# Peptides against a protein of PDB entry 5B16: the designs that were tried, part 22

Target 1, 136 residues: chain A of PDB entry 5B16
Amino acid sequence: TPSRINHNERLEFLGDAVVEFLTSVHLYYLFPSLEEGGLATYRTAIVQNQHLAMLAKKLELDRFMLYAHGPDLCRESDLRHAMANCFEALIGAVYLEGSLEEAKQLFGRLLFNDPDLREVWLNYPLHPLQLQEPNT
Target 2, 136 residues: chain A of PDB entry 5B16 as posed
Amino acid sequence: TPSRINHNERLEFLGDAVVEFLTSVHLYYLFPSLEEGGLATYRTAIVQNQHLAMLAKKLELDRFMLYAHGPDLCRESDLRHAMANCFQALIGAVYLEGSLEEAKQLFGRLLFNDPDLREVWLNYPLHPLQLQEPNT

## One batch from the design tools (peptide; made by RFdiffusion4, then SolubleMPNN)

Design b1_p11_8_s1 (from b1_p11_8, 3 letters changed)
Fold by OpenDDE base, seed 4:
Structure b1_p11_8_s1 (fold): chain B 136 residues (1-136), chain A 11 residues (1-11)
Amino acid sequence: as target 1 above (136 residues)
Amino acid sequence: SILEELEELLR
């Protein structure tokens, strides 16, 4: 069986794809008139490590990381990278153990500070085929 | 922020 570290890396791998997918799907349908370049710009802003680390901070993962891995995170850039990876692993775990819908809800709740924008992101109609979840 | 909350969701 893989070590805990290996398991987290695998979850990170999965979570990276889930975050990318959820972001892309929402942007695609929410902004039907936005060209690919604009969509890509928004996606980059959402999924880049700096932003994911900020989302991780909302979950107080910074405190967790410093407690558990403080000696290895003496540089701010190292902490940011680790937090982003941890966030991806968390999303991966939520998807794996729960559902894509649960991952979507968690991710969406964290994305926006404005509750009105959050509700638009989470609740605007999606294509019917997007309601189907893959087997996990 | 996240590009000004994605430009206020473009409107």
Scores: peptide ipSAE 0.658, ipTM 0.951, DockQ to the pose 0.449
Fold by OpenDDE base, seed 3:
Structure b1_p11_8_s1 (fold): chain B 136 residues (1-136), chain A 11 residues (1-11)
Amino acid sequence: as target 1 above (136 residues)
Amino acid sequence: SILEELEELLR
């Protein structure tokens, strides 16, 4: 069996794809008149390490990271990168152990600070074909 | 503040 480190890297690999997919699908349907350049700009803003690290902080993963890896995270950029990777691994685990819907709900709840914007993002009508997406 | 909450969801 792979080491715990290898397992976390595999979860990160999966989570990266899930975050990218969920972001792309929501943006595509939420902004039907937005050009590709605008969609790409919003996606980049959502999935970049700086932003994912902020989402990780909302889950208090910074406390975990400092406890487990403090000596290796002295630089802000190192902490940010590690936090983003940890967040991706978490989303990957939620998808793997639960479902895409559960990952979508968790991700959406964290994305927005404004509850009204959060509500729109989470409950915006999506294409019926999305109900046919695999759970895991 | 992802691009100021995606510019108020642009709607």
Scores: peptide ipSAE 0.673, ipTM 0.953, DockQ to the pose 0.432
Fold by OpenDDE base, seed 1:
Structure b1_p11_8_s1 (fold): chain B 136 residues (1-136), chain A 11 residues (1-11)
Amino acid sequence: as target 1 above (136 residues)
Amino acid sequence: SILEELEELLR
């Protein structure tokens, strides 16, 4: 059986894909006239460690990290990386134990502090096939 | 910033 650390790494792996997918799909549909380069630029900005760490901070994961792993996180850059990884693991867990929709909702709520922007991001019409959530 | 640009695009 895998260790708890290995389990978190597996969840991170899954969460990375979910975050990447959700970001890609929303950008693709929200901006149908934006070229690939622009889509890629915004995706990179959304999913990069610095930004994911900021989202993690909204969930107060920094307090958790310092409590559980303080001695290993002496550098600010190390803390950011760890927080980003933890955020990915969280999204992976939400997808695994819940649904893609739940992961989408959580991610969208954290992306924007402005509720109007949240509404646009979360409720923009997507492909009809995405309305059918498979069992996880 | 790039993220600020994104927010403006969504408005």
Scores: peptide ipSAE 0.670, ipTM 0.958, DockQ to the pose 0.886
Fold by OpenDDE base, seed 5:
Structure b1_p11_8_s1 (fold): chain B 136 residues (1-136), chain A 11 residues (1-11)
Amino acid sequence: as target 1 above (136 residues)
Amino acid sequence: SILEELEELLR
């Protein structure tokens, strides 16, 4: 069986893909006239470590990280990277043991503080194939 | 910021 560290890294791997996928799909359908460069710019801004760390802070994951790994997080950049990784692992776990829909809902709630913006992001019609869940 | 621009596009 894998160690706890290996398990967390595997969840990060999965969560990274889920976050990028959800971001890409929503941007693609929300902005049909936006060129690839624009889509890529917004995606980068959403999924970059600085932003994911901010989302993780909304969940107060920083308190847990500083408690468990404080000595390893002497630099602000180190904390930011660790927070982003933890966020990815969390999304990966939600997808793995829950569903893509649950991951979508959690991610969307954190992306925007404005409930009107959440509504637009979360409830915009997606292609039917994106509603398919993998069989376990 | 880029994220602020995104929010304006969604409004």
Scores: peptide ipSAE 0.675, ipTM 0.958, DockQ to the pose 0.887

Design b1_p11_8_s2 (from b1_p11_8, 4 letters changed)
Fold by OpenDDE base, seed 1:
Structure b1_p11_8_s2 (fold): chain B 136 residues (1-136), chain A 11 residues (1-11)
Amino acid sequence: as target 1 above (136 residues)
Amino acid sequence: SILQELKELLK
C-alpha cells in the first residue's frame, strides 16, 4: 500500500479536479450569458489557495495542521498552502468514498455562509449527466 | 473583491 503521504497527495490531486469541475459546472449554468473570461475569473477566485484555505479554516483544519505540523508551518503562507492542499484532499476523499453529490454539498455549504446564496448555488439546475461519477 | 461580486450576482 502507498504511504499515507503519497495517498494524501493523490487525494489532493483528485480533489483539485473535483473542486475545479464543480466550480466550473455551477458557474457555467448559473451564468449562461457570462463570457468565458468572466467564468474563468470567478473560478480562479473560488479555487485559489487563499480562498480554499479560508474554507479549510471553517473546518478547523488550521488547528489540526498546527498541531501536527506546526514547526514546519511557521510561515503563514506555508500554512495557507498546506491548508488548501488538505482541503482538496478532503474533497477528493469525499468524492472517492462518497459521491460527487456529497462533494458538491460539502463544497457548497462551505462556499457560502448566507443560506440564500447557498441555496441558489446548490440547487440551480444542472445537466443530469454531470453528476455522474465513475463506477466504484 | 471578486468573490463579493460573485455573491452579488447570485442575489
Scores: peptide ipSAE 0.625, ipTM 0.952, DockQ to the pose 0.882
Fold by OpenDDE base, seed 5:
Structure b1_p11_8_s2 (fold): chain B 136 residues (1-136), chain A 11 residues (1-11)
Amino acid sequence: as target 1 above (136 residues)
Amino acid sequence: SILQELKELLK
């Protein structure tokens, strides 16, 4: 069996894909006339470590990381990177133990504090084949 | 910011 660290890295690998996928799909449907470059710009802004670390702070993962790995996080950039990775691992775990829908809901709740914007983001239907893709 | 621009587009 893999070590706990190895398992966390595997969850991060999975979570990174889930976050990237959900972001891509929602942007694609929300902005049907936006060119690829624009879609990529918004996706980058959403999934970059700086933003994911901010989302992680909403879950108080910073306190967890400082408690568990404080000595290894002597720089702000190191903490940001670690928090982003931890967030990805969490999303990966939610997808693995729950469902893509649960991951989508959690991610959407964290993306927007404004409930109206959250509703707009989440209300765009995802294509059935896209929802089934991770399982094939 | 790009994120703020996104939020404005969603309104």
Scores: peptide ipSAE 0.615, ipTM 0.950, DockQ to the pose 0.891
Fold by OpenDDE base, seed 3:
Parts: C-alpha cells; sequence; structure tokens
Structure b1_p11_8_s2 (fold): chain B 136 residues (1-136), chain A 11 residues (1-11)
C-alpha cells in the first residue's frame, strides 16, 4: 500500500493538471483576441508557485504547514513551495472526490477578492460542450 | 504586475 506521502504526491500531480486546465480554458474564452504569448504569460502568473502559495494562505494552509512541518520550512521559499504543492493536492482532491465544477468554483473564489472580477471569471459563457462534466 | 494587468483586463 502506498504511503500517505505518496498519495499526496499523486493528488498534487492531478491537481496540477486541473489548475492548468481551468486557467487555460477561462483565459481562452475571456480573451478571444489575445495572442498565445499573452495567454501563456497570464497562465504562468496564475499557476506559478508564488501565486498558488498566496491562494493557499487564504485557506490558512500556512498555519497548517508550520504546525505539521515547521522544522523543514525555515526558509520562506521552502514554505511557498510546500504551500503551492499542498494547494495543488487540495484541488486534486476536490476534483477527484467532487467534480470539475466544484474545483472551478473553489479556485475562482480564491483567485479574486473583488466580487465583480470573481463573477466575470466564474460566470463568463463557455462553449456548450464544456457544461458537461467528465467522469471522475 | 502581470496579475494586476489581468485584473484590469477583466474590468
Amino acid sequence: as target 1 above (136 residues)
Amino acid sequence: SILQELKELLK
């Protein structure tokens, strides 16, 4: 049987793909005239470890990480990296045990504090086929 | 920042 650590790494693997996918889809539809280079630049900014760590702080994962792994997280960069990985694992778990829609909602709520921006991001019309959720 | 630019685009 795999260890809990191995399980978390597997969830992180899945969550990384989900975050990448959701970000890509929303940027693609929100900015139909933006060239690929621009889309890629914004995607990188959204999914990079530094930003995901900021999102993780909104879930108080920093307190959790310091409690559980304090001795290994003395450096700020180490904490950011660990928090980003933990955030990805969380999104992976939400997708796995819930749905892509639930992952989308959670991610969107964390991305923007401004309610107007949040609404635009979450409710912008997507292709009709994207209304169908895949089997988990 | 790039993220700030994104927010401006969404307005």
Scores: peptide ipSAE 0.594, ipTM 0.947, DockQ to the pose 0.884
Fold by OpenDDE base, seed 2:
Structure b1_p11_8_s2 (fold): chain B 136 residues (1-136), chain A 11 residues (1-11)
Amino acid sequence: as target 1 above (136 residues)
Amino acid sequence: SILQELKELLK
């Protein structure tokens, strides 16, 4: 059985890819005339640690981090990085235990406080991806 | 900001 720390790092690894993928897909469809450089710029802004930490705060992950790891997170930058990682792990877990659609919905709801903007973002199509789970 | 610019583009 893998350690809890190792498990969280693996979820973070997966979540990082999911967040980047969802962001990329939505930007690609939302802005069909935007060049690669522009797409990359918006993606970076969305997935950078500073922003993901803000999304994590909406889920009160800061309370969790301070409760569990307060002494190790005295620097704001350390807390921000940890929160971003935790957010990625959460998205990874939602994808793993649920679906890409569920990860999309959660991520989209957190991205925008404005419900109209949420609707615009979430209504753009995603490539359906379903991986077969092993029977063992 | 870039994020604000994105929001404006989505309107």
Scores: peptide ipSAE 0.607, ipTM 0.947, DockQ to the pose 0.853

Design b1_p11_8_s3 (from b1_p11_8, 4 letters changed)
Fold by OpenDDE base, seed 2:
Formats: C-alpha cells, sequence, structure tokens
Structure b1_p11_8_s3 (fold): chain B 136 residues (1-136), chain A 11 residues (1-11)
C-alpha cells in the first residue's frame, strides 16, 4: 500500500494531465483559426504554476497548506508550487472518483470570475466524450 | 496579459 504522500503525488500526476487535456480541448474548439503557437501560449498561461496557485486560492487551499505545512513554505515560490500541485491533485481526485465532466465543471468555474465567460468556456459545443473508467 | 487577451477573445 502506497504512503499517503505517494498517493497525493500520483493524484497530482493524473491531475496535471487532466488539466492540460481539458485546457487543450477547449482552446482547440473555441479557436479553430488559431495556430499551434497561439494555442500553446494560451495553454501555458492557463496551466502554469502561478495561475493554478491562484485557482487554488479560490478554494482556500492556501489556508490548508499554511496550517499543515507552513514551516516548509516560507518562500512565496515554494507556496505557489505547492498550491499548484495541490490543485492538480484535487482535479485528479475529482476525475478519478467522479468523471471528466465533473473535473471540467470544477476547472471551468474556477477559471473565470465572470459568469458570462464561464458560460462560453463550459458550454461551447464540443465533441461528446464517452470514456470508460478503468477497473479498480 | 495573456489571460486578459483570452478573456477578451471569449467576449
Amino acid sequence: as target 1 above (136 residues)
Amino acid sequence: SILAELEELLR
């Protein structure tokens, strides 16, 4: 049985892929005339640690991190990286225990404070995905 | 910023 730390790192690994995938899919369909370089630029901005840390703050994960790991996070860059990792682990857990759709909804709601932008991002017509969950 | 540009594109 893996340690709790190993479990969290595995969730982070999965969540990193989910965040990148969801971002890529939405950008690809929302901007069909945008070249690869532009798509990559927007994806990088969305998934970079600084931005994911800001999304994590919306869930008050900073309070959790400071409570549990404060002494190890005295540097702002360390806190940012830890917050981004924690956010990825959360998305990974939502995907694992729920669905890709649930991960999409959570991620999209956090991406924008403006509900109109959320609507465009979340409800833009995409090809339906029917992915089977792996057997436990 | 890049994110600000993205938001403008979505409007």
Scores: peptide ipSAE 0.674, ipTM 0.958, DockQ to the pose 0.874
Fold by OpenDDE base, seed 1:
Structure b1_p11_8_s3 (fold): chain B 136 residues (1-136), chain A 11 residues (1-11)
Amino acid sequence: as target 1 above (136 residues)
Amino acid sequence: SILAELEELLR
């Protein structure tokens, strides 16, 4: 079996794509009049390490990281990067073992603390062809 | 912030 580290890196790779995809799809359909530059700007803000680390913190991954890798995470930037990677791996795992829908739900729940915003994000009508994208 | 702007767009 592959090493746990290797497995996590692979999950991170997958999760990165899932996060990017979900973000892109939702932004695209939520804001049909927003130009590409705006879409890209918001996507970047959502998926950048600093933000993903914040989402990871909601899952208390910071405590996990400090426990497992504390000595190697003395710098805030190192912790942020590690947390972002871990978050991506988590999303990748949810997608892999569950579905894109489950990844969407988890991601959306974490993106917004405001339930109204969460509902808009999660329940906005998507194009039927989205169902044809890889799920699990 | 950019994220704050996004939230306003969603409202």
Scores: peptide ipSAE 0.668, ipTM 0.958, DockQ to the pose 0.888
Fold by OpenDDE base, seed 5:
Structure b1_p11_8_s3 (fold): chain B 136 residues (1-136), chain A 11 residues (1-11)
Amino acid sequence: as target 1 above (136 residues)
Amino acid sequence: SILAELEELLR
């Protein structure tokens, strides 16, 4: 049986892929005239540790992290990286125990504070095959 | 910022 740390690292691995996939799919369909460089720029901005840490802060993961790992997270960069990893693990867990749709909804709700932007992001038509759920 | 630009594109 893997340790809790190992399990979290595995969930982070899975969550990283889910976050990148969801981001890529939505950007691709939302901006059909945007070149690859532009798509990549926006994707990087969304999935980079600094931004994911901000999303994690909305879930108050910073308070949790400082309580559990405070002595090891005295630097802003260390805390940011840890929060981003924890966020990815959370998304991975939601996908694994729930569904891609649930991961999509959670991620989309956190991405934008503006309800109008959330609606556009979450409800934009996607290809049916991209919405296919794995057998979990 | 890049994210701010993205939000404007979505409007």
Scores: peptide ipSAE 0.668, ipTM 0.958, DockQ to the pose 0.885
Fold by OpenDDE base, seed 4:
Structure b1_p11_8_s3 (fold): chain B 136 residues (1-136), chain A 11 residues (1-11)
Amino acid sequence: as target 1 above (136 residues)
Amino acid sequence: SILAELEELLR
């Protein structure tokens, strides 16, 4: 299958939705008795730029960003935002070129440091519509 | 970690 990777900003757009979806679905299933406000709080904590930047650091994207864009990232906040965006683009690319399952696995592996918590998170099912997506 | 690893998965 030939690569269909698009411009980075488009991948970021897609990745943002994938991260949002995966987070929402897992929280929904993991916490069936948690009120919407609690679900929203957890989702915000997971998808906010500061957290995504930390996930990006686990992939050493900070080194990549400084190499490629160092002069423009002299502030910590600038680097954080750039890393979060790059992380979203990566997730978007994984979904686009791979599958939602692969995106789920990557995201879940990074999300938790505790392997027991990670396995619980990853073993919860996604929305049944995942079975209908084409393999790329 | 993210909200104490989601409050140890809420419990």
Scores: peptide ipSAE 0.658, ipTM 0.951, DockQ to the pose 0.425

## One batch from the design tools (peptide; made by RFdiffusion4, then SolubleMPNN)

Design b1_p12_1_s1 (from b1_p12_1, 7 letters changed)
Fold by OpenDDE base, seed 3:
Structure b1_p12_1_s1 (fold): chain B 136 residues (1-136), chain A 12 residues (1-12)
Amino acid sequence: as target 1 above (136 residues)
Amino acid sequence: SKLEKLLAALES
């Protein structure tokens, strides 16, 4: 229904901000000597549609999208774009119904298959004021 | 790729 489509677009809007924020914070602390241009380059690589679509595949969203929207997603680029948007909506929903910490954990687990890299990303010390986040 | 460079940096 049109109302459901609008709701998903709103969640995507929220999720886009959450993904951007989490990525920025982690990169900032993990690379303390990297200039702004480098940080921005890494952030772009992580949050671009092509990469988010790959993360979405780990959640089997590709199978879901083909089932629900197959006729509209005959082109690979169309599927990739739709999967990225769906992934953002999912992260938005996790933040909205859960917490920023839950969104962080889900995102981090998907970013890295290597357990050592995952550990570094998820458990790297962040700002102490993070404890004051309302939805931590 | 840029992502691969990030991964390499995280491993260092």
Scores: peptide ipSAE 0.081, ipTM 0.761, DockQ to the pose 0.155
Fold by OpenDDE base, seed 1:
Structure b1_p12_1_s1 (fold): chain B 136 residues (1-136), chain A 12 residues (1-12)
Amino acid sequence: as target 1 above (136 residues)
Amino acid sequence: SKLEKLLAALES
């Protein structure tokens, strides 16, 4: 069996793509008049390590990291990076074991504390053809 | 929109 480290790295790889994809799709449809540069900028803001680390903190992954790797994560930047990676791995796992919809729901719930904004993000209509693609 | 404002805030 593969090591847990290897498994997490693979999940991170997958999760990174899922986060990027979900972000891209939602931005594309939510902001139909926004040019590519703006879309890319917003995507970067959402998926950058610093932001993902904040999302990870909502899941108390910081405590987990400190418990498991405290001595190695004495620098805030190191902790942030590790938390972002762990968050990606989590999303990857949710996608893998569940569905894209489940990953979308989790990601959206974490993105916005404001329920109104959350609902807009999660429920904005997507192209019907996208629903025909496999969720996993 | 509020969403745009939030996104803009994330950029900073």
Scores: peptide ipSAE 0.084, ipTM 0.764, DockQ to the pose 0.342
Fold by OpenDDE base, seed 5:
Structure b1_p12_1_s1 (fold): chain B 136 residues (1-136), chain A 12 residues (1-12)
Amino acid sequence: as target 1 above (136 residues)
Amino acid sequence: SKLEKLLAALES
């Protein structure tokens, strides 16, 4: 059995890919006339540590991290990085134990506070690979 | 669109 830290790092690895994939697919469909450079810029903005940390804050992961790892997270940059990693691990776990659809729903709910924007983001066509996954 | 504006804001 892998250590807790090792398992969390593995989940982060998986979650990073899931977040990257979901972001890429939705941007691709949402902006059909946007060139690759623009798509890449939007993707970077969405998946960068600073933004993922903001999403993590909505789940109050900051309080959790400070409680569990406060002495090692005195710097804001350290906290942001840790929160982003924890968020990725969470998405990875949701995908692994649940489904890509569940990960998509969670991610979409956190991305936008505006219900109208959530609806637009989440209702775009599914990638063919998403259709191959079983429902949970 | 509102989404485009929001995403543009994320770039800054």
Scores: peptide ipSAE 0.067, ipTM 0.755, DockQ to the pose 0.353
Fold by OpenDDE base, seed 4:
Structure b1_p12_1_s1 (fold): chain B 136 residues (1-136), chain A 12 residues (1-12)
Amino acid sequence: as target 1 above (136 residues)
Amino acid sequence: SKLEKLLAALES
């Protein structure tokens, strides 16, 4: 069994890919006439550490991080980075232990506080690859 | 529209 740190880093690796994929797919379908540069810009804005840290705060991961790693997180930027990583690990874990759909739902729920916007984001058709993902 | 609002939110 890998160390907790290694396991968390592995989950983070997986979660990063899941967040990237979900963001890409939804943007692709939501904006069929948007050029690649625009899609990439929006994706970057969504998945950057600062934004993911804000999403993490909605789950009170800041309190968790300060409890577990407070002495190592003296700077705001350090906390933000750690929160983003932890958020990715969480998404990775949800995907691993649950499903891509569950990860999608969690991510979408956090992305938008407005229920109308949330529904627009979440109701777009799944990419064919998503339909092939196993459900655990 | 809702889509426009979504776009605006993503641009912020």
Scores: peptide ipSAE 0.072, ipTM 0.768, DockQ to the pose 0.763

Design b1_p12_1_s2 (from b1_p12_1, 7 letters changed)
Fold by OpenDDE base, seed 1:
Structure b1_p12_1_s2 (fold): chain B 136 residues (1-136), chain A 12 residues (1-12)
Amino acid sequence: as target 1 above (136 residues)
Amino acid sequence: DKLEKLLAALES
């Protein structure tokens, strides 16, 4: 019943939460001595539109957006915002159709080009109870 | 840059 646009907005809503959650959890464990303000600062840096748009560009979503919605994206800031939203929708779709683990892997893979940093981010020990729970 | 600081912290 919902239009394709509405469905995409719903996926964006879900993806926003997933990106926020994954970022929060990893920062929480990676920086056990960092105060809340610092954690929030790092989270903002990771999930802000400009950064998510950069991640989207790695997936060539800019080409897709210009092809599909070029006339509506004449400003660079508008393009960045749209790319960030599209990236969130993608993560939401990966979580919905796949698993949280798959969303985690995709997100982490894009966050770091350096394989060593990527491995630290993705494989840093989390809470033991999470190993016993399904990924969705 | 906040992201650069994060990356530097991860590298340490």
Scores: peptide ipSAE 0.063, ipTM 0.754, DockQ to the pose 0.157
Fold by OpenDDE base, seed 4:
Structure b1_p12_1_s2 (fold): chain B 136 residues (1-136), chain A 12 residues (1-12)
Amino acid sequence: as target 1 above (136 residues)
Amino acid sequence: DKLEKLLAALES
C-alpha cells in the first residue's frame, strides 16, 4: 500500500543516515592516521548498495524480497538495490524502536564474520559526546 | 576489493 511504501522509504532515509554515521565514527577512530580521502573510500565501500545487499543476504532478506516483490525484481541489480534499501529500512527501524546501540550491534555483527575483527569494531572506544547521542 | 583492503588493515 502507499502508506507502507511511504513508511519504508522514511525508515530507509533514517537508516541510511544511521549506517553512514556508525561507519564514519568507527572508521575515524580505528584509522587515526588515515586521511579523509581514505576514510571516505572505505566508508563508500561499506555503505554502497552492493555491500549492504550482501549484509542483507545474511539476514535472508533476499528470500523475503523475492517472496514479497519477486515480479518486480527479475534482474540481479534490481534485487541488490531493493535489498540495500530494505536493509537501510531495517536499521532505521532498529534505531527508531530500539536504540543507536542496538543498531550498532546489529550492523557490526553483520559487517564481520571474524569474531576478533567484530570485537574490535564493536568495542573500540568512542568519543564521550558520541556515547551520549540520543537513541531516537 | 576495497573491503578486503579494509579488513587487512584492521588485522594489521
Scores: peptide ipSAE 0.079, ipTM 0.772, DockQ to the pose 0.157
Fold by OpenDDE base, seed 5:
Structure b1_p12_1_s2 (fold): chain B 136 residues (1-136), chain A 12 residues (1-12)
Amino acid sequence: as target 1 above (136 residues)
Amino acid sequence: DKLEKLLAALES
């Protein structure tokens, strides 16, 4: 049985892929005339640590992080990185214990505060992605 | 425009 730390790292690994996939699919369908370079630029903007940390703050994960790991987070960049990792782990857990649809809904709700923009984002189709967990 | 709206939301 892996340690708690290893479990979080594994969830982060999974969540990173889910966030990347959801972002890629939605951008692909939302902007059919945008070239690959533009798609990649906007994907980076959405999934970069700075942005994911912002999404994590909406869930108030910073309070938990500072409580548990405050001494290790003396720099703002360290906090951003840790927050982004926690967000990825959370998305990974939602996918693992729930579904891709649930991960999609959570991610979409956090991406946009404007309900109209949120609806536009969420209404675009997702290609099915069946991920298999490796055997331990 | 979808792109303009998305960018505005991301920059806010």
Scores: peptide ipSAE 0.048, ipTM 0.742, DockQ to the pose 0.392; fails the geometry check
Fold by OpenDDE base, seed 3:
Structure b1_p12_1_s2 (fold): chain B 136 residues (1-136), chain A 12 residues (1-12)
Amino acid sequence: as target 1 above (136 residues)
Amino acid sequence: DKLEKLLAALES
């Protein structure tokens, strides 16, 4: 049986893929005329550690990290990296224990503070086949 | 930055 640390790393691995996938799908549909280079630029901005750490801060993971790992997180860059990894693990856990739809909802709620932008992101029409697979 | 551009694009 893997250690708890190994399990967390596995969840991070899964969450990284889920975040990448959800981001790609939403960008693809939201910007139908944007070239691949532009889509890739937006995706990179959304999924980079610096941004994911900011999303993690909205969940107060910074306080959690300081409590659990304070001595090892004296550098701001180390804290950001750890928070981003923890955020990915959280999304991975939500997908694993819940569904892709639940991961989508959580991620979308954190991406935008503006209610109008949040609604656009979460409720933009997707392909019907994607709507049929919210639990996979 | 890239995120600011994304936000601007979403608002349009």
Scores: peptide ipSAE 0.098, ipTM 0.783, DockQ to the pose 0.157

